# Peptides against a protein of PDB entry 3LCN: the designs that were tried, part 47

Target 1, 96 residues: chain A of PDB entry 3LCN
Amino acid sequence: QYTENLKVIVAEKLAGIPNFNEDIKYVAEYIVLLIVNGGTVESVVDELASLFDSVSRDTLANVVQTAFFALEALQQGESAENIVSKIRMMNAQSLG

## One batch from the design tools (peptide; made by RFdiffusion4, then SolubleMPNN)

Design b2_p23_5_s1 (from b2_p23_5, 13 letters changed)
Fold by OpenDDE base, seed 3:
Structure b2_p23_5_s1 (fold): chain B 96 residues (1-96), chain A 23 residues (1-23)
Amino acid sequence: as target 1 above (96 residues)
Amino acid sequence: SMAELEERIKKLKEKIKEERAKK
């Protein structure tokens, strides 16, 4: 139900990673499907770390945790637009 | 089905690898 919105949210989070040269759309979808398939923070991080060894585990963990929090927020009634806006602001702060 | 979902995940992973190989 929330998968499409979650993909957008995760994509926004990935866009904030410096020097991340992967296809954001594919990676975002991959993360969401792993979560939908019963993945945990740890298992999804492990999977991503095996694919993207140039990205720190801490960064990947931050992305995945954000996805889980966003899913909960969506379930609680927060709009995807609001969540994306928050992430965008966080991305801007981290780049400064 | 769950089997279909797992197959989609597998295919998506391969797509990611393929796109990386093009760069």
Scores: peptide ipSAE 0.627, ipTM 0.927, DockQ to the pose 0.719
Fold by OpenDDE base, seed 5:
Structure b2_p23_5_s1 (fold): chain B 96 residues (1-96), chain A 23 residues (1-23)
Amino acid sequence: as target 1 above (96 residues)
Amino acid sequence: SMAELEERIKKLKEKIKEERAKK
């Protein structure tokens, strides 16, 4: 029930990865659907690592963990807008 | 359905691979 909001959130997180030249929308949807289909942090990271060998495993793990935390936040009643804002600020700090 | 979900995931993976191959 939170899949659409989670896609937006994951897309924002992916946008913070330097030199990530992939289709953000497709990758975000892919990650969310893997999670919905019963994926774990480990299994989703393994899947992404097989696709994006140019991105460090630590970076991929950070993205996936953020997705799981965001899902929990949504379930606890936090707005998607607030979560996106937090991620945007974190991206700015890491890239600034 | 779960079958439809798995098919969608498969298609997305192929789309991602296709876009990467174009570069």
Scores: peptide ipSAE 0.629, ipTM 0.928, DockQ to the pose 0.795
Fold by OpenDDE base, seed 1:
Structure b2_p23_5_s1 (fold): chain B 96 residues (1-96), chain A 23 residues (1-23)
Amino acid sequence: as target 1 above (96 residues)
Amino acid sequence: SMAELEERIKKLKEKIKEERAKK
């Protein structure tokens, strides 16, 4: 399983959301476990939208899609460190 | 197990809601 690496990756992505004042660790774990339990992009976004109504669906979709892409990348052999670095750069270059 | 995973997910959701309520 890539669960622990994916938690780190999702946490990095969440950290890039402006004005997101939630516990990043808990939310990252929640997202990853939803995915591990068979969630889809649609179902996970719906779940998150019900919890965080102040965050746009587009932003949530971006986070969830990133998680799925990261999981695929991990399965294809890309290192977690490399994925985190890419996300960090994207966060730094984004204005929200 | 799947049952344990689902229970963990449920507890995480409640924890997230509780933390938000404190703010």
Scores: peptide ipSAE 0.629, ipTM 0.928, DockQ to the pose 0.826
Fold by OpenDDE base, seed 2:
Structure b2_p23_5_s1 (fold): chain B 96 residues (1-96), chain A 23 residues (1-23)
Amino acid sequence: as target 1 above (96 residues)
Amino acid sequence: SMAELEERIKKLKEKIKEERAKK
């Protein structure tokens, strides 16, 4: 029920990764589906690491953990817009 | 269903790989 919002959120997070040239929409959907299918932080990170060897495991872990936190936030009633805003701010600060 | 979800995941992974290969 939160999958669509989570896709948007994860996409925003991915957009903050420098030199990440993958299709963000596809990757975001992939991550969300893995989570919905019962993936854990570790298992999803492992999966992504196998696909994107040019991205550090720490970076991938950060993305995946953000997704899980966002899902929890959505379930607790926080708006997707607010979560996206927070991530956007984090992205900007991370690049600085 | 779980089977459908897993199939979607598989197809999406393939799509990601294909797009990467094009670049």
Scores: peptide ipSAE 0.629, ipTM 0.928, DockQ to the pose 0.757

Design b2_p23_5_s4 (from b2_p23_5, 10 letters changed)
Fold by OpenDDE base, seed 4:
Structure b2_p23_5_s4 (fold): chain B 96 residues (1-96), chain A 23 residues (1-23)
Amino acid sequence: as target 1 above (96 residues)
Amino acid sequence: MREELEKRIEELRKKIEEERAKK
């Protein structure tokens, strides 16, 4: 299972959100477990929006979609390190 | 296993909510 790698990836994505003053590790775990438990992009975004109303829905959707894309990438053989590197570059280029 | 997963999810949600309530 790619759960642990996905947590790292999601944490990196969350770190790119400006003024996001939450425990990134716990939020990342929360997102990953929601996905593992059968969540969809829409259902996970809805859940996060209820918790973090100060973050735009578009930003939350971007985080969640990134998680799903990352999971697919991992399954296709891409390394977690490469995915994290890409996300880090994206974080430097865009706010959310 | 599913029960344990759901329990952990609830624990995390509760923790996140509690931390946010402090702000």
Scores: peptide ipSAE 0.692, ipTM 0.939, DockQ to the pose 0.930
Fold by OpenDDE base, seed 1:
Structure b2_p23_5_s4 (fold): chain B 96 residues (1-96), chain A 23 residues (1-23)
Amino acid sequence: as target 1 above (96 residues)
Amino acid sequence: MREELEKRIEELRKKIEEERAKK
């Protein structure tokens, strides 16, 4: 249902992380499936922190929280296109 | 269904770790 849209959204968020030299598609799917499998913000952040120790915990927490907010937004009827656009704007602000 | 989901999660984790180990 919302899984495929959430993968696209999380991938957009990951693309905003500077010096993140990982396969974004695989990492995005990994995050989404952890959430679908019943993960919490804290448990998913802990898992990602164990894998990507070069990325700050705050940055990882920001990515995971964005995923949970996006899932709620999708369930409330917001389009994936609108959510992606918002994230793209936030990425541009962070890089500036 | 849950077993298939957990299997895919493990596959992804392993692939991510393998790619990082190559670098």
Scores: peptide ipSAE 0.691, ipTM 0.939, DockQ to the pose 0.877
Fold by OpenDDE base, seed 3:
Structure b2_p23_5_s4 (fold): chain B 96 residues (1-96), chain A 23 residues (1-23)
Amino acid sequence: as target 1 above (96 residues)
Amino acid sequence: MREELEKRIEELRKKIEEERAKK
């Protein structure tokens, strides 16, 4: 339903992680599809932690939780543009 | 549909791991 918008949103969130040198587009799609496939916050965090051990678990949890909240916001009618703007502002205040 | 979804998830995981291995 909102998977394409969610990918953009998650990518914006990932872009806020300092020194994160991974392919953001692929990681964002990975996260979104894990969620679509029935993942929980904990299970998705576990998956990401297994891949990115240099990123703190708290930071990964923050990314994943943001994805779930964003999905709910989209379903409630908030625009992807608004959500991205909020995340961009949060990123500017540092993540991790 | 779920099978294709899970296959894509695995493809992405593999791609991510391969890219990390190059660095």
Scores: peptide ipSAE 0.692, ipTM 0.940, DockQ to the pose 0.887
Fold by OpenDDE base, seed 2:
Structure b2_p23_5_s4 (fold): chain B 96 residues (1-96), chain A 23 residues (1-23)
Amino acid sequence: as target 1 above (96 residues)
Amino acid sequence: MREELEKRIEELRKKIEEERAKK
């Protein structure tokens, strides 16, 4: 039920990664489905690290942790729009 | 449904790897 919103949220987070030239939509879906399939922060980070060796593990961990926090926020009733806005602001601060 | 989910996960992984390989 929150899967589609989570994809949008994760995509926004990925968009904040500098020099990340992957298909954000595909990667976002991949991350979300890994989580839905029972992945943990550690297991999803490990998976992403195996795919994107040029991205630091800390960056990947930040993305994955954001996804888990966002999922919890969605479950608690926060709107996807609000979560996306927060992430966009964080992206701007991180890049600024 | 889990099998379908896992199948899609594998499809995405392969697509991601293939796109990276094309670069």
Scores: peptide ipSAE 0.695, ipTM 0.940, DockQ to the pose 0.896

Design b2_p23_6_s1 (from b2_p23_6, 14 letters changed)
Fold by OpenDDE base, seed 1:
Structure b2_p23_6_s1 (fold): chain B 96 residues (1-96), chain A 23 residues (1-23)
Amino acid sequence: as target 1 above (96 residues)
Amino acid sequence: SRSEEQRKKLEERLKEVLKKQKE
């Protein structure tokens, strides 16, 4: 369904995190899997926080919330291209 | 290293989720 597009979108969001030294593809895949299997914002953030203690909880929450918003946008008919473009703009303007 | 340890943990958890998904 929207799984593959969501992986691309989440990966783009993760790419905006400074000093994040992990395989973005694997992390994006894991986030999407958790969401597709019924995860909530809170449960997914908790899981990520347990894995990546070097990333603030607020940053993780921002990533996860973006994923949920992106999924909703996809379901409403917005293209993955447009969503990725918006995230790139946000990444470029972010200071941390 | 810490990064290697985190990566290994991530991969193991990913495998577990995928395994459960197939069951």
Scores: peptide ipSAE 0.263, ipTM 0.781, DockQ to the pose 0.338
Fold by OpenDDE base, seed 3:
Structure b2_p23_6_s1 (fold): chain B 96 residues (1-96), chain A 23 residues (1-23)
Amino acid sequence: as target 1 above (96 residues)
Amino acid sequence: SRSEEQRKKLEERLKEVLKKQKE
């Protein structure tokens, strides 16, 4: 129900990772697919770490946890636009 | 290259998950 919005949200979060040289849309899609198929924070992080060893586990965990929190927020009625806005601000603060 | 290999691996993982989701 919220998978398409979640993909957009996760993509925004991934865009905040400096020097991340991967197709953000594909990675976001993969994360969402893992979640909807029963993945946990730990299992999804493990999978991502196996693919992207140049990104710290803490950074990956932050991305994945954000995805789970965003899904909960969507289910509670928060708009995708509002969630994306929050993430964009956090990305800017991290890079600033 | 390393980037090419990682991209290929990611694509294959995606295909596998999509296949399982349809089953």
Scores: peptide ipSAE 0.256, ipTM 0.776, DockQ to the pose 0.336
Fold by OpenDDE base, seed 4:
Structure b2_p23_6_s1 (fold): chain B 96 residues (1-96), chain A 23 residues (1-23)
Amino acid sequence: as target 1 above (96 residues)
Amino acid sequence: SRSEEQRKKLEERLKEVLKKQKE
């Protein structure tokens, strides 16, 4: 359904994390996979925290929540391009 | 290294989930 678009969206969000040295595409794929398999914000964050303890829990939570919101946005008819654009802008703003 | 370990762990977790999907 929206998995491929969601992967792109999540990847964009991950790209905004400073000093994140993991394969963004790979991590995005994993996050989406967890979500579509019934993961909750809490469970996905817990999983990610177990893998990436160098990233703050707040940051991870922000990523995961963004993913869930993005999924809802997609379901509401918003384009992936729009969502990616918004995230990119947010990334830029947070870096300022 | 720690980075390699984390990457490996991620890869393993992903494989596990994918395997479960096929079952």
Scores: peptide ipSAE 0.258, ipTM 0.775, DockQ to the pose 0.336; fails the geometry check
Fold by OpenDDE base, seed 5:
Structure b2_p23_6_s1 (fold): chain B 96 residues (1-96), chain A 23 residues (1-23)
Amino acid sequence: as target 1 above (96 residues)
Amino acid sequence: SRSEEQRKKLEERLKEVLKKQKE
């Protein structure tokens, strides 16, 4: 029941990747689908790496781990708005 | 283009996952 919020959160994280020109919403949807179908950090990273070889594995791992942490945060009662705000701040720090 | 090929591949993978969910 947190899938829609998780998609928004993952999209925000993806938006912080420089020179990433893929459809952010589409990739976010795919990541969430992989997770809800039993994916692990490693298996999801492997899948994404096969699709986006221009993005480092470390960057992909950071995105995927953030997704798993966000899902746990949602389940623990944190609002999607708060999680998105945190990610925005992290993205801004990465730009500077 | 490379981006078009990646998009096509992503769409195909997504369809496969969605199909498995229905099974």
Scores: peptide ipSAE 0.254, ipTM 0.775, DockQ to the pose 0.352

Design b2_p23_6_s2 (from b2_p23_6, 13 letters changed)
Fold by OpenDDE base, seed 3:
Structure b2_p23_6_s2 (fold): chain B 96 residues (1-96), chain A 23 residues (1-23)
Amino acid sequence: as target 1 above (96 residues)
Amino acid sequence: SMSEEQRKKLEERLEEYLKKLEE
């Protein structure tokens, strides 16, 4: 229902990770597919950790948790545009 | 940065997952 918007949101979050700009859309799609089909924060993080050992587990957990919170926000009526804007601000602050 | 091997593995897993959803 909100899968396409969630893919955009997760992609924006991934773009905030330094030196992680390859196949962002595919990673976002994979995360969303896992979530909407019963994945948990822990199980999704485990999958990502097996693929991207150069990214800290805490960073991966932050991405996945953001995805879950974003899905809830979408279901509660918050616009995808607003959620993306929040993530962009957070990314900018994290990068200094 | 993502290695070629990591990219390939991701794409393979994604494809397999999508295939399972179609069944």
Scores: peptide ipSAE 0.110, ipTM 0.670, DockQ to the pose 0.316
Fold by OpenDDE base, seed 5:
Structure b2_p23_6_s2 (fold): chain B 96 residues (1-96), chain A 23 residues (1-23)
Amino acid sequence: as target 1 above (96 residues)
Amino acid sequence: SMSEEQRKKLEERLEEYLKKLEE
């Protein structure tokens, strides 16, 4: 139901990570797949950490937690556009 | 950036999960 929107949101979050400019859409898809199939913050972080050792565990945890919060926001009626905008602003602040 | 090994591992894991979803 919210899978596609969540992919977009997670992709936006991933795009804010410095030096992580690979296939963002692909990684986002995987994260969402893990979440919708029963993943927890801890289990998804563990999975990602095993794949992306160049990214700190804290950064990965931030991405995953954002995904879970975004899913809740979507379920509560917030638009994907608004969520993406918030993440984009947060990404910009992180760069500044 | 991702190493080739990391990319391959990601692809393999994703494919495995997708396969399970189709069953």
Scores: peptide ipSAE 0.109, ipTM 0.673, DockQ to the pose 0.315
Fold by OpenDDE base, seed 2:
Structure b2_p23_6_s2 (fold): chain B 96 residues (1-96), chain A 23 residues (1-23)
Amino acid sequence: as target 1 above (96 residues)
Amino acid sequence: SMSEEQRKKLEERLEEYLKKLEE
């Protein structure tokens, strides 16, 4: 199920945001719901920006774009495990 | 962390979307 895998992927991405002390699973679920209900990068970012005013728009855009790319990757047959691994490496790089 | 108001808003919106998906 792409939806459930995408939630895991988005959660991993959110976990890489410094000082983001929210229920990551809950936020990830919401992001995925917005996407599967026809959201675009712009509309989802706008929605998240209204909820998380302490997070930069660029950071939110990065999260959302990652979600869309991940969904496409899943549809093309890439495993969720591989995608998560890539995100973990990117998170480590961004924090380093 | 989110303010209580922001968290409540998130929860409400999430519930609304879940409801729409079930309809």
Scores: peptide ipSAE 0.111, ipTM 0.675, DockQ to the pose 0.355
Fold by OpenDDE base, seed 1:
Structure b2_p23_6_s2 (fold): chain B 96 residues (1-96), chain A 23 residues (1-23)
Amino acid sequence: as target 1 above (96 residues)
Amino acid sequence: SMSEEQRKKLEERLEEYLKKLEE
């Protein structure tokens, strides 16, 4: 199971969102919970949008898609540390 | 930080999902 590693990865992605003043750990936990129990990109984005109307759907979609890609990468043998490092670099280079 | 309304809604949904998994 990759649940705990995925929570760390999603939290790192959320930390890169400007003006996102929410509990990162709780949001990451909820995203992972939805994904591992059959959620799709669309359904997870819909849930998040209903909770956080101050964040654009495009930003939420980017976070959720990253989570799905990260899960696939973990399943293919990539380390959580490498994935976190990539996300951290992307956060530093992004404008939103 | 997260507003009381958002916190309550998120926690309620989390608890409902966790309860569902236990049943």
Scores: peptide ipSAE 0.106, ipTM 0.667, DockQ to the pose 0.350

Design b2_p23_6_s3 (from b2_p23_6, 14 letters changed)
Fold by OpenDDE base, seed 5:
Structure b2_p23_6_s3 (fold): chain B 96 residues (1-96), chain A 23 residues (1-23)
Amino acid sequence: as target 1 above (96 residues)
Amino acid sequence: SMSEEQRELLEKRLEEWLKKLEE
């Protein structure tokens, strides 16, 4: 139901990671796939860590946790546009 | 940036999951 919007949101979060600007759509799709099929923060982070050892575990955990929070926000009625805007602001602040 | 090896592995894993869900 919210999978497509969640993919967009997760992609925006991934775009904020320095030197991680390739295959963002694929990674976002995979994260969402794991989440909607029963993944936990821990299990999804473990999977991603095995694939992307150049990204710190803490950074991956931050991305995954954001995805779970975003899904909950969508289910509570917040628009995808608003969520994306918040993430963009967070990304900008982290780069400053 | 992702290496070619990482990209291929990701795509493979994704395809396997999608196939499983379609069964």
Scores: peptide ipSAE 0.165, ipTM 0.725, DockQ to the pose 0.319
Fold by OpenDDE base, seed 3:
Parts: structure tokens; C-alpha cells; sequence
Structure b2_p23_6_s3 (fold): chain B 96 residues (1-96), chain A 23 residues (1-23)
């Protein structure tokens, strides 16, 4: 239902990770795919950790938790545009 | 940066999941 919007949101979150700009859309697609098929924060983090050992587990957990919160926000009527804007702001603050 | 091996593994897993969803 909100799958495509969630992919965009997760991609924006991933873009905030320093030196992690390769295949962002595919990683976002994989995260969303796991979530909509019953994945938990822990199980999705485990999958990502097996693929990207150069990224800290805390960073991966932050990405995945953001995805779950974003899905809830979408279901409650918040626009994808608004959620993306919030993430961009958070990305800028974390890098600055 | 993502290695070629990591990319291939990711794509393989995506394909496997997509196949399951089609069944």
C-alpha cells in the first residue's frame, strides 16, 4: 500500500550515511521488501550487517527503525514529502 | 563503498525474494 513511498523514504535515509552511496535504491528496496514480508528490526539489521560489515550496527539499526516509524507515519496520514523533508534535515544535522 | 561481491549478493537475495512473492 505504501511500499513505493517507503522505498523513497528509506533511500533518503541511506543517502545520509557517509560514503554509502552505491546501489542505494536496491538497498532500500531490499529493506522494504523484508519489512512488508514480516521482518523485524532485529532480523532486517542482521541481514544488512551480513552485507555491509563496514557500517556500524547502530547505524543500520537507526536506518531500519526509521523505516518502521516512517511506515507507521504513512499509515497515519503523514505525507511522504513531509517525512522525506524531516529525514533530510536529520541527515544534515548528523553530518554537520 | 560497496564491493562487487556485496552487490552481487544483494541482487541475488532480491531475486530470490521476488521469486517467492510471485508464487
Amino acid sequence: as target 1 above (96 residues)
Amino acid sequence: SMSEEQRELLEKRLEEWLKKLEE
Scores: peptide ipSAE 0.165, ipTM 0.722, DockQ to the pose 0.315
Fold by OpenDDE base, seed 1:
Structure b2_p23_6_s3 (fold): chain B 96 residues (1-96), chain A 23 residues (1-23)
Amino acid sequence: as target 1 above (96 residues)
Amino acid sequence: SMSEEQRELLEKRLEEWLKKLEE
């Protein structure tokens, strides 16, 4: 599957959240676990919100939506490297 | 880094999901 690539992609997205002082690897792993086992955007956001009350729901929704889009992109043949590159650029723009 | 409380909760939920998938 695309599980390992998706973990890397989600981790890159999480790294762009300002003042997010959490274990990025564990959070990315959990998001991917929920998605590949039938989670929806809403259910995954709800779960994350219960764990991280210091992060806005909109920010969490943005992360989760990105994960779903990334999974679709991988399935359509886009490389993980390209997806990570796009996310990195978006993170930089958000911080600037 | 992640607080001990958040770490324990996250790890607990991860373990529960993984255990469920193995059964």
Scores: peptide ipSAE 0.158, ipTM 0.722, DockQ to the pose 0.354
Fold by OpenDDE base, seed 4:
Structure b2_p23_6_s3 (fold): chain B 96 residues (1-96), chain A 23 residues (1-23)
Amino acid sequence: as target 1 above (96 residues)
Amino acid sequence: SMSEEQRELLEKRLEEWLKKLEE
C-alpha cells in the first residue's frame, strides 16, 4: 500500500493551510488512517470538522479530496515526489 | 490553533484506532 507516501502528501497539503499551526504530521497520519480503513470524503471531513472548527469546511474538504486523488494517482503509477511537487505549487498559488 | 482539548481528543482517537488495528 501507499500509506507512508500518502502521509507525506497529506502533510504537504496541510502545510499549505494559512494559520494552521498544528501538528501536521499527526493530523496527516489520522487522515490517512481514516481513509485506509474505509473512510469516505464526507465522513473524514465530518471528523476533521469536529476537531478543527477554526478551519473552513471547504478547506478541509479540499485536503481530504486531495488525499483521495493522490491515492488514486499513486495506484496509477505516479510518484509521490511528483504529487508532492504539484501540491507544493498549488500551495504557493492558493490560499487553501 | 488547536486547543489542548482538541489535541487530547485527536490523540485519543488516534490511539483508539491504532489499538483497534492491533487487535
Scores: peptide ipSAE 0.156, ipTM 0.716, DockQ to the pose 0.312

Design b2_p23_6_s4 (from b2_p23_6, 12 letters changed)
Fold by OpenDDE base, seed 5:
Structure b2_p23_6_s4 (fold): chain B 96 residues (1-96), chain A 23 residues (1-23)
Amino acid sequence: as target 1 above (96 residues)
Amino acid sequence: SKSEEQRKKLEEAYEKYLKKLEE
């Protein structure tokens, strides 16, 4: 079970979105909730897009895909710390 | 608070989502 680690990881990814005005913690929790209830990338993006008009579908898709990749990485034995570090670096690159 | 409003918004969204799964 990796839900708690996944929430942290998704939150880190959301933190990299400029001008994101939604609650990062709750959105991360919601994404993970949808995934554990059988959501796919497409279905989760559809749900999020219906709620958040200020965020593009492409941005949402990037976040959700990252969540699925992170989940797979966790299942393959990668530490949550390593995954978070990678995301932080990617976020920093987006700022430059 | 804004945080509380966000929580309620997502809770309602989840309930609607669950209902769609029943269809």
Scores: peptide ipSAE 0.410, ipTM 0.848, DockQ to the pose 0.898
Fold by OpenDDE base, seed 4:
Structure b2_p23_6_s4 (fold): chain B 96 residues (1-96), chain A 23 residues (1-23)
Amino acid sequence: as target 1 above (96 residues)
Amino acid sequence: SKSEEQRKKLEEAYEKYLKKLEE
């Protein structure tokens, strides 16, 4: 599966969140875990929102949606490296 | 530590999540 690659991708996305005081590795792992267990964007966001008060629901939704899009991209043959690069660029752009 | 606390937090959350799925 794409579990490990997806963890890396989600971690990159989380790294772009300003003032994120949670453990990126563990949160990324948890997000992927929920997704592979059949979670939806809404249900995963609900889980995360219940755990983290310092991150807005919109931000969480953006992260989770990115994860699902990344998973689809992986399934369609896009490399993890390419996806990570795109996310890193988006992170930089959003900070500008 | 902060890391250990985070790990434990998510571990417990996952356990609760699994329990909800069983209901």
Scores: peptide ipSAE 0.405, ipTM 0.845, DockQ to the pose 0.943
Fold by OpenDDE base, seed 3:
Structure b2_p23_6_s4 (fold): chain B 96 residues (1-96), chain A 23 residues (1-23)
Amino acid sequence: as target 1 above (96 residues)
Amino acid sequence: SKSEEQRKKLEEAYEKYLKKLEE
């Protein structure tokens, strides 16, 4: 389905977090895994917060919400490339 | 390695998560 594309999208979002010292690939994979198994924004954030105390809950919530919005966009026909480009631009603005 | 440790950490977390879903 959209699982592999969503992993790439979530990884791009995680790459925008300053001083993120976790493995981006594995964290992105874990987030998508939780979502496809019926996770909600709050339940997924709770799981992540229990593992990564170096990242604020607000930052985690932003990542997870982006994942759900991206999944909806994919289902509505938007390309993964376009979604990744938008996130990359947002990451650059956040660092500026 | 650091990557191997990260993988194992998340696998264990996922196993616990699956167990909670079964309850």
Scores: peptide ipSAE 0.405, ipTM 0.846, DockQ to the pose 0.964
Fold by OpenDDE base, seed 1:
Structure b2_p23_6_s4 (fold): chain B 96 residues (1-96), chain A 23 residues (1-23)
Amino acid sequence: as target 1 above (96 residues)
Amino acid sequence: SKSEEQRKKLEEAYEKYLKKLEE
């Protein structure tokens, strides 16, 4: 399905977080795993917050919301490449 | 390795998560 593309997209989003000390690949994989197994924005954020105290809850929420938006975009026919490009642009303009 | 440690951490977290859902 969209699982592999979503992992790439989430990884791109995580790459924009300053001072992120965790493995981006595995965290992205974990986020997608939780989502495809019925997780909500709130429940996924709760799980991540319990594991990574070095990242603010707001930052985690932003990542998870992006993942859900990306999944919807994929389902609507937008290419993974376009979504990644948009996230990359947002990362470049982010101050934190 | 550090990468293996990260993988193990998340695997254990997921197992706990699944167990929580079963309760």
Scores: peptide ipSAE 0.404, ipTM 0.845, DockQ to the pose 0.921

